Peptides against a protein of PDB entry 6MBK. Designs and how they scored, part 95

Target 1, 240 residues: chain A of PDB entry 6MBK
Amino acid sequence: GFEMVNFKEEGFGLRATRDIKAEELFLWVPRKLLMTVESAKNSVLGPLYSQDRILQAMGNIALAFHLLCERASPNSFWQPYIQTLPSEYDTPLYFEEDEVRYLQSTQAIHDVFSQYKNTARQYAYFYKVIQTHPHANKLPLKDSFTYEDYRWAVSSVMTRQNQIPTEDGSRVTLALIPLWDMCNHTNGLITTGYNLEDDRCECVALQDFRAGEQIYIFYGTRSNAEFVIHSGFFFDNNSH

## One batch from the design tools (peptide; made by RFdiffusion4, then SolubleMPNN)

Design b2_p10_6_s3 (from b2_p10_6, 7 letters changed)
Fold by OpenDDE base, seed 5:
Structure b2_p10_6_s3 (fold): chain B 240 residues (1-240), chain A 10 residues (1-10)
Amino acid sequence: as target 1 above (240 residues)
Amino acid sequence: VPLVPVLHSL
C-alpha cells in the first residue's frame, strides 16, 4: 500500500508502494490507535484530568499533556508515532524577532500575540498545578515541565488535532491520528472520514497515485494566514 | 462522518 519516507523539502510523508486509484480506501486507523481526549482520561493523566477544570474544558490542552506524558514514558504505545513528530515547528510560537516583524504589516500579528499570551498563561497555570496538585506527583513530567515542552506539545496538537465522533456518535471529541497525519497537504477535497460501524478513521485517495509517488491529502479550506498560524506553512495553490 | 481539522482555540 504505502510507506513512510523522508522527502527532502517536505520532511516525512507517505509514498505509494503500488498503484492506488482515486477514491480507493488505502488507509484506515482504528480508534484504539488514536491519541484522543478519552485516551488521555484513561492514561496516567486521568486523575489530574478528573480534578482540573481547564483540562476538562479544553480538549486540545488535554491532548498536549497526554502527548507530553506519553513522550516521557519509554513503554508508551505511541512512542513510534511521537518519534516521527518534529522537535520544533515553524509556527508563530517558534518565530524569531524578524519573522514577527514581518507579520507586523499583516492582520496575523494580533493572532500571533494572542497565541503567545494564551500559551504563556496556560504554561504558568499548569506549572503551578504540576508543582502543587497531588495527582500531578505520578506524572512522568513532574520534575521536568518547561515552557519548551509545553510549546512543543501545544504546537504538535495545533498542527495535527482533528474532530472525530465519540464512540456512541453522540458528540465530537479531539484526536491525533497516527500514520494518517504523515500525509502532506495538497489542494483538493476532504477524503478522510470516520466509520462508526468499524470504529476507525478512513482515508480514500484524492486522486490516482502511482507506485513511488507521494500520497497527498487535503487538510481543509484555510487562508494562508490560518496555515501560518495553525500549521506553520504557506500554500501558494490555496483556493480559499 | 468527515474528519474536520480543528484550529487552535486562542
Scores: peptide ipSAE 0.059, ipTM 0.756, DockQ to the pose 0.279; fails the geometry check
Fold by OpenDDE base, seed 2:
Structure b2_p10_6_s3 (fold): chain B 240 residues (1-240), chain A 10 residues (1-10)
Amino acid sequence: as target 1 above (240 residues)
Amino acid sequence: VPLVPVLHSL
């Protein structure tokens, strides 16, 4: 087994409660527990989704709004998950002036400015949509949609979104994977897959973990620039 | 059982 633990430097992570062997299936998450584009369509957001071309075209934004709607819903099934999410991120949208000034000497500055511009534009667009669209009236965020809310949701999705198969395996969709996404990153091989027969995300151990050790996973091949821009951190042992 | 990789999106 495993448990959620707050580590001093890394924040929340998973700790083994018993010895786990390499390649052991130690964690699985059924589709019904995932926050997906499909669950967004089936939520209070569904009517607006069906009418807004940007929500339909951009699954990440659909997930961001789904996350905001569920956060604003006290009885949401995902409240326990949402409460584990950071309140702030180290992503470019949260950079202080000194951090932005540091990046001015790097090529990353253009991507930072692009994120600022795109996020601000999206917020302005959706603020108007939420204020004027008939299908927005039932959204729990109707009277409480700030830039800070949107920045948080976009950053949450940016750092945690995953591609998973549709139920029939014919296409890919986007998902947030509760509990699994609490694993912090290390170098290695991808050890997470989707089992279509059992309709669940499955994670096997990258290595042996002893009881009391933090469980790490490999997020995939990323450059340090991608870590900064998309995940808000540098990984010193990154091989790329 | 076919495992389809779950990948983080950027």
Scores: peptide ipSAE 0.043, ipTM 0.739, DockQ to the pose 0.923
Fold by OpenDDE base, seed 3:
Structure b2_p10_6_s3 (fold): chain B 240 residues (1-240), chain A 10 residues (1-10)
Amino acid sequence: as target 1 above (240 residues)
Amino acid sequence: VPLVPVLHSL
């Protein structure tokens, strides 16, 4: 029904290989293929997670460390997905001095500085944890945990994390959704849900797509400032 | 249940 393609202006996206009708279920991703807080707990990170209050309280950081551990593991199930992720991002954590200076005239500068401070503090904390905690000795990143690694992982999670139900449906958790997260953004309605009966993410088409057209999804209502800070891009046709 | 994309908490 679709294929991954590199589009000139938008980077990687999904292209229809056949006609897809509006509201057609064209894409689904089972829980077993997701990178989740639960899969992090069940990984080499699990023992450390069970003893670190920040990892337990902040699912996004747990996902960032899960992503780093899996990236450092040649036999990781998620290697094919990880290899599709950008090596760098256009998010504020990657801004040059001149880009930061440009934002000084905007309200977004306060959020950028907050993000820098928080990320630096988190890195310093976890650097110490990785150096001193007994359960960190088994992590593949033990001797190779840099700020650049952490910046990349945090930015990957920031741009791609989603809320999904837990396996029992009693709570919400965080997940990276391989293949689905390759869809680029357009204005519209949220057309992705989680089917608990089949234990999978399900995406229905926002509109009719012809064979050869790019498949877009709606990421939700956001300001351009939020797109810059959290997604690394402007959306010119944004209504907000 | 609808999927909700999550903004990173600052």
Scores: peptide ipSAE 0.064, ipTM 0.759, DockQ to the pose 0.294; fails the geometry check
Fold by OpenDDE base, seed 4:
Parts: C-alpha cells; sequence; structure tokens
Structure b2_p10_6_s3 (fold): chain B 240 residues (1-240), chain A 10 residues (1-10)
C-alpha cells in the first residue's frame, strides 16, 4: 500500500505504507480513471473537438482543454486529481526574465522560445475559437479563458502526459494518469506498462521500498535540458 | 504494453 504525502522540497508524492519489493505490482490505474483524448471527446469539449482541426491533430492541446473544462466543473469526476496538481509550474512558460537569460547560453533557449511562441499563438487562436464557435458556448471556460489558464493547462499536460494504447490496442493515445503521476522521479528503468487484458496502467516497484519511504519512478531517459524544457527541473543524479 | 512518457511538442 501507499499514501499521498506532501514532501518538503518535492511537493506531493507517494509514500509506502508497507514494505514493497522490487518488481511488485503496487499500483494500477484503470482506463476509466484516466484523463485521455477519448475522455475529452466524450466530455463537454466533444462537440468543439469534432469541429476543430487543431484539437483533433494535437492530443496534448485536447488534454489541456479537457483539464480546463474539468477544473471549471465543480462536479467533475477528476476534481480530486486536478486539486493535487500544482497551481504554478517551474517550466519555461513560467520563467522569469533572469531565468530565460541564464538559458541564453544553452541549446535549451531555442526550445524555450519555441514554447513561448507556440503557446501564445495557440492561446490567441483558441481565444478566438472560444469567443466565436457555436459549440464553445457550452464550455465552462467561455467567459473565463486567460493566458494564465492556458499556460497552466499546457504545462500540466507537458509534465504529465503519457502514451497509452487505445482500448482495442490498435493505436496509441495520450493520457494523464491520476495517482500514478504523483510519484516523483528517480534514476532507473521504466517500470510502468499498460495491461490491455485488464485495461489498466500497471506500475511495478523500481526497487525495494520500506514502509515510510517515498516511492519513486523513472520518467524515462532525458537530458537535464529536456528535464528543464519538459518537466521544469534539473535532476542532479541524471546519468544521461 | 510499456507506458511511454511523452516529451512535449507544441
Amino acid sequence: as target 1 above (240 residues)
Amino acid sequence: VPLVPVLHSL
């Protein structure tokens, strides 16, 4: 077993409530609990999604709007999950001028500028869509869609999106995985998979964890530059 | 099927 805990410096994470052995299946999340492109299509966003080419082409943006719609919906099934998300991020879209200046000497600066430009363009586009598209009138964000809202949603998706199979296993889709994505990062191997037979995400322990220890997972091989750009942090123990 | 964390592309 495990529990959600607010750790100093690391924010929310998972703590073992018993000894967990390496390779033990300690956490699983059924598809029905995931925020996916499919759940976005089946939500209040569905009518707009069906008519907007960008939402259809960019699953990450579909997830961002799904997050915003669900956040604005008091009775959303995902409210408990959304409330665990940071209100602000340390990702490039939140960088102060001095932080951007620090990156000017690195290759990451081009990706930072790209993110700024693309996010601003997307916001401007979708602001107009939300104001003018007939199917946008039913969105709970209709009268409250700021750049700050969009920046938050994009950053949430950027840091937490995962590729999973579709229900039939024929294609891949994007998903946010509640509870599982509370695990903080450590160096190691990917220990999470999708079980199509049981239609769930499955996470096995990277190592032995004792009762009371924080449970870490490996987010994948990334450079520190990629951690900054995509996750908003440096990982000092990154061996890649 | 292994889970694949996706790097952001905008």
Scores: peptide ipSAE 0.097, ipTM 0.784, DockQ to the pose 0.308

Design b2_p10_6_s4 (from b2_p10_6, 6 letters changed)
Fold by OpenDDE base, seed 2:
Structure b2_p10_6_s4 (fold): chain B 240 residues (1-240), chain A 10 residues (1-10)
Amino acid sequence: as target 1 above (240 residues)
Amino acid sequence: SELVPVRHAL
């Protein structure tokens, strides 16, 4: 009992259409609806993925390119999800001069510069790959791959990527979770888990929500440093 | 069923 709503200041979120009780399982998302490293491998990106060491090693970048390819595909299954994503983010890659100037007095400036540099370097690398690699020919972004595209995709993944178990539960992989990640943040406890038996993400209500109220979830405790340093860079040694 | 915690990225 919920619906997607565009709230004034918070953007898209979920609103209850009925009373929801605390701890009630109100939302679940099957694996087949997730954007994962596996779905990236099974997409038009697959052949390139199989040949590029960085895509294989960094699942977040694989997801970023998966997101870009699907965005550029009018018949993509994930178009409804992609259309709900912000066009820009309040992350360091989008900081204006004044924001950067402010950070010059903080220890965060070095991390911001590093993120700028790393992202620019990645873009330059993949621009060349997309232009020259034979397995990039079918990518819908081949002739339209800008830094702004890459910045957006990387930021989207940075702010929305999740670790979920593999189907057999033996390892973890990365996923974007449509619909669920539309829930805006509030203070509380983690109320989302992956149900391996049913192969789905499950979210129980953090509190009672009345019909018409926005449904919030708790993202988890994070520092600014943790966000900048750890959320934007993931190395998966088991990715192939 | 076993539930593995899922943490929102941001």
Scores: peptide ipSAE 0.171, ipTM 0.818, DockQ to the pose 0.617; fails the geometry check
Fold by OpenDDE base, seed 1:
Structure b2_p10_6_s4 (fold): chain B 240 residues (1-240), chain A 10 residues (1-10)
Amino acid sequence: as target 1 above (240 residues)
Amino acid sequence: SELVPVRHAL
């Protein structure tokens, strides 16, 4: 019902291969295909995770390191997904001076500065951890962990992380959702949920899409400032 | 319903 296509200016997205009607379930992704905090714990990162309080406390950072470890693993199950991710982002961690100056007129500037500062501090912390911690020896990051690596991973997670339920539905956790997150943004409503019975993410069409049209989703209730900070773009018709 | 909303984390 859909295929991955590289759209100009928008990058990779999903294109309908047939007519899709509004509210039709056209895409689902089982839990086993997701990159989650749990899969991070069950990976080569697990031993370090169990010993590092920051990884335990900040699921987004756990996902970032999970992403880096899998990227550095040639036989990773998620290699096909990882290879579809942008190599760079338009998020604040990549901003040039002129872009930062532009944001000085907005309240977002404080969050941008905080993001940069925090990311730099995190990198410095984890660089030392990777170099010195006994459980870091197994990590494919051991000999190659640059700020650019970390910035990329953090930005990837920042722009793509989702809240999903745990298997029993009692709590929420963080996940990257391959294939689904290839959908680019449009205005609308959240049309993706998690089906606990079938243990999968389910996406229904926001509107009718004809064969050959790009399939869009709504990224959620966010202000333009939040979109800049977390997604790296403005949406002119954003009602929030 | 067994559907729980999925949202991008901020």
Scores: peptide ipSAE 0.036, ipTM 0.725, DockQ to the pose 0.893
Fold by OpenDDE base, seed 5:
Structure b2_p10_6_s4 (fold): chain B 240 residues (1-240), chain A 10 residues (1-10)
Amino acid sequence: as target 1 above (240 residues)
Amino acid sequence: SELVPVRHAL
């Protein structure tokens, strides 16, 4: 009922191939297709994960390294997904001097500085880990782990990470949701949920979409500053 | 089936 399309200015998105009615379940993604903390643990990253306190404590960083490892793996199941991701982002970690100067007039500036500092510290830490830890030796990124790599991965996760339930529903975990996250943003309500019985993410249409129209979803309630920091865009009509 | 809302992690 939909297809991937490269839209001008918006990048990749989903276009309806048929009429879709509001509240219709048009998209679902089984857990096995998600990039999760659990899939990171079960990947080539697993041995290092089991020995690194930061990876264990910070699921977003685990996802970032999972993303980097899979990107560096030619036969990765997630290659088709990874290839749809931007090579760079409009998020603060990529801001030029004039863009940072603009933020000086906003409350976001301190969050940007914090993000710069945290990202730099994390990179420094993990650069050493990758260079010295025994379980890092067989990682595909062993000899190629630059700040640009880390910045990209962190930004990818920052803009796309989601909270989903664990398999037993007892806790929450972090996930990147391929296919689903190709939907671009519009104002509205959350229309995505996780179906524990079928163990899949399910997305219902926010509104009617006619054949040929782009399918939009609502990413969640955020301030414009939060959207800039986490998603790299402003939305004036954002219902916060 | 029970649905749990999926939210973007901030």
Scores: peptide ipSAE 0.052, ipTM 0.744, DockQ to the pose 0.928
Fold by OpenDDE base, seed 4:
Structure b2_p10_6_s4 (fold): chain B 240 residues (1-240), chain A 10 residues (1-10)
Amino acid sequence: as target 1 above (240 residues)
Amino acid sequence: SELVPVRHAL
């Protein structure tokens, strides 16, 4: 009932191919298609993940490295998804000097600086890890891991990460949801849930959409272009 | 089946 379209101003989005009624289940994404902490553990990143406490403790960073590894892998299952992601973001980590100076008059400056410091520290840490850790030798990042790479991955995850239940429903985990996150945003209510019985994300239409119309959904606090400036990297012991 | 809300993680 929909197709991916590259819109002029909004970039990639979903367009209805038929009339879709409000509350109709028009989109679902099985767990196997998601980029999750679990899929990161089961990827080429797995051996390093099992040996690095930061990757284990911070699921968003695990997803960032998962994203980078898959991007650098020509045969990655997620290449079609990754190729739809923006190459740059209008997020604090991409702010120009003048933009940062402007924020000095606001309380947001402290959060921005924190993000910069945290991201820089993480990059420095993992640069050393990638260069020295035995389990990093097989990573496609071994010979080329730049700050720009890391900034992109972190920003991608920060703007697109979602909380979903684990397979058994006992805990929560982080996931990037391909296809679903191609929907551009509109104001409204969250209409996406995870169906544990069928093990899939399910999205119902926020409103009626006619054939040919772009399908918008409400992601909550997320933005495709920006993330909340007060949001930083989080430490989660449940991400093990 | 019960749906668990999918939310953006901060």
Scores: peptide ipSAE 0.131, ipTM 0.787, DockQ to the pose 0.706

Design b2_p10_7_s1 (from b2_p10_7, 5 letters changed)
Fold by OpenDDE base, seed 1:
Structure b2_p10_7_s1 (fold): chain B 240 residues (1-240), chain A 10 residues (1-10)
Amino acid sequence: as target 1 above (240 residues)
Amino acid sequence: SSLIPVRHAL
């Protein structure tokens, strides 16, 4: 019902191969295909995770390291997904001085500076951890962990992380959702949920899409300022 | 430029 296409300006997206009606369940992704905090714990990162308080406390960082470890693993199940991710982002961590100067006129500048500072501190911390911690020896990134690597991973997670329920539905966890996150953004309502019975993410069509049209979803209610901070762009028709 | 929006909670 859909195919991945590289669209100009928008990068990879999903295109309908047939007519899709509004509210039709056109896309689902089982939990086993997701990159989650739990899959990170069950990976080569698991031993380090069990010993590092920051990884345990900050699921987004756990996902970032999970992403880096899998990227560095040639036989990773998620290689096809990882290869579709942008190599760089328009997020504040990649801002040039002109973008920073522009934001100085807004309250967002404080968040940008905080994000940069926090990311730098995290990198410094984990660089030492990777160099010295016994459970870091088997990580595929041990000999290749640069700030650029970390910046990329953090930005990837920042722009793509989602909250999903745990298997028993008792709490929430963080996840990257391959295939689904290929959908680019439009205004509307959230049309994605998690089906615990089938243990999968489910996405219904926001509107009718004809064969050959790009399939868009709504990423949530964010202000333009929040979009800049988290995604590095403004949405002109954003209601916030 | 590519748009990579923040993902929502499910």
Scores: peptide ipSAE 0.037, ipTM 0.733, DockQ to the pose 0.137
Fold by OpenDDE base, seed 2:
Structure b2_p10_7_s1 (fold): chain B 240 residues (1-240), chain A 10 residues (1-10)
Amino acid sequence: as target 1 above (240 residues)
Amino acid sequence: SSLIPVRHAL
């Protein structure tokens, strides 16, 4: 009922191939297709994960390294997904001097500086870990781990990470949701949930979409400050 | 409010 399309200015998105009615379940993604903290633990990253307290404590960083490892693996199951990701982001980690100067008059400036410093510190830490830790030897990024790589991965996770339930539903974990996260955003209501019975992420249509129309979803609510810092978007059609 | 949607639906 949909296809991937590269839209002008918006980048990749989903376009309806048939009429889709509001509230219709048009998209679902089984757990096995998700990039999760668990899949990271079960990957080449697993041994290092088991020995590094930061990876264990910060699921977003675990996902970032999972993403980098899979990107560096030509035969990765997630290559088709990874190739759809932006090469750059509008997050503070990519801000140039002019953008930072603009923010100097805003409340966000301190958070921007903090995020940049934290990310740089994390990179320095993990660079050392990758160079010295025995369990890093199997990582495909062993001799190819730059700040640009880390910045990209962190930004990818920052803008796309989701909370999903564990398989038994007792806890929450973090996941990147391929295919689903290709939908561009619009104002509205959250129409995505997780079906534990079928163990899949499910998305119902926010509104009617005709064949040929781009399918938009509502990701969720954040303050302008949070959105700038975490997603880099300025969406004028905010109505919340 | 001026809340902005984020890719954080779940």
Scores: peptide ipSAE 0.036, ipTM 0.710, DockQ to the pose 0.131; fails the geometry check
Fold by OpenDDE base, seed 4:
Structure b2_p10_7_s1 (fold): chain B 240 residues (1-240), chain A 10 residues (1-10)
Amino acid sequence: as target 1 above (240 residues)
Amino acid sequence: SSLIPVRHAL
């Protein structure tokens, strides 16, 4: 009932191929298609993950490295998804000096600085890990891991990570949801949930959409076009 | 079938 389209002003989005009614289940994404902490553990990153306490403790960082590893892998299952991601973001980590100076008069500056410091520390830490840890040798990041790479991955995860239940429903975990997160944002209510019985993310239409119209959703606090000050990288009590 | 809300995690 929809197709991927590159819109001139909004980038990639979804367009209805038929009339979709409000509350109609038009999009579902099985767990196996998600980029999750579990899929990170089961990837080339798995051996390093199993031995690095920070990767284990911070699912968002695990997702960031998972994203980088898959991006660097030409045959990655998620290449079609990764190629739809922005190359740059309007998040604090991409702020220019003038933008940061503008925020100096606001309380937000402290959060921005904290995010900068945390991200820089994480990069420095993992640069060393990648250079020295035996299980990092097989990573596609071994000879090419720049701050720009890390900044991109962290920003991608920061703006796109979602909480989903584990398979048994006993806990929550983090996931990037391909295809679904291609929907551009509109104001409204969250119309996406996770169906544990069918083990899939399910999205129902926020409103009626006619054939040929772009399908918009409200994905909560997630915004690809807005800066995110408060993130897991900021609030996690992990001073790396 | 049960639907659990998916929320963005910051």
Scores: peptide ipSAE 0.045, ipTM 0.724, DockQ to the pose 0.720
Fold by OpenDDE base, seed 5:
Structure b2_p10_7_s1 (fold): chain B 240 residues (1-240), chain A 10 residues (1-10)
Amino acid sequence: as target 1 above (240 residues)
Amino acid sequence: SSLIPVRHAL
């Protein structure tokens, strides 16, 4: 019902191959295909995760390292997904001086500075961990862990992380949702949910889409500042 | 089946 397409201005997105009606379930992603905190725990990162309190406490960082480990693994199940991710982002961690100057006129500047400082501190911490911790020896990051690597992973997670329920539905966890997150953003309502019975993410169409049209979804209610900080773009038609 | 909204984490 859809295909991956490289759109000129928007980059990769999904295009309908048939007519899709509003509220039609056109896309679902089983839990086993998601990159989650749980899959991070069950990966090569697991031993280190079990010994590092920051990884345990901050699921976004766990996902970032999970992403880096899988990227460095040629046989990773998620290679096809990882290869679709941008190599660089328009998020504040990549801002040049002129872009930062522009933000000085906005309330977002303090959040940008905080994000930069936090990311730098995290990198410094984990660089030491990777160099010294016994359980880091088996990670494919041992000999190559740069700030650029960490910045990329953190930015990837920042722009794509989602809250989903745990398997028993008792708590929430963090996940990257392959295929689904290829949909570009438009104004609207949340049309993605998690089906616990079938243990999968389910996305219904926000509107009617004709064959050949790009399929858009609504990422969530955010301010433009939050979109810049977390997604790297402004949205003038944002209802928030 | 029940759907729980999936939200992008801020």
Scores: peptide ipSAE 0.078, ipTM 0.767, DockQ to the pose 0.953; fails the geometry check

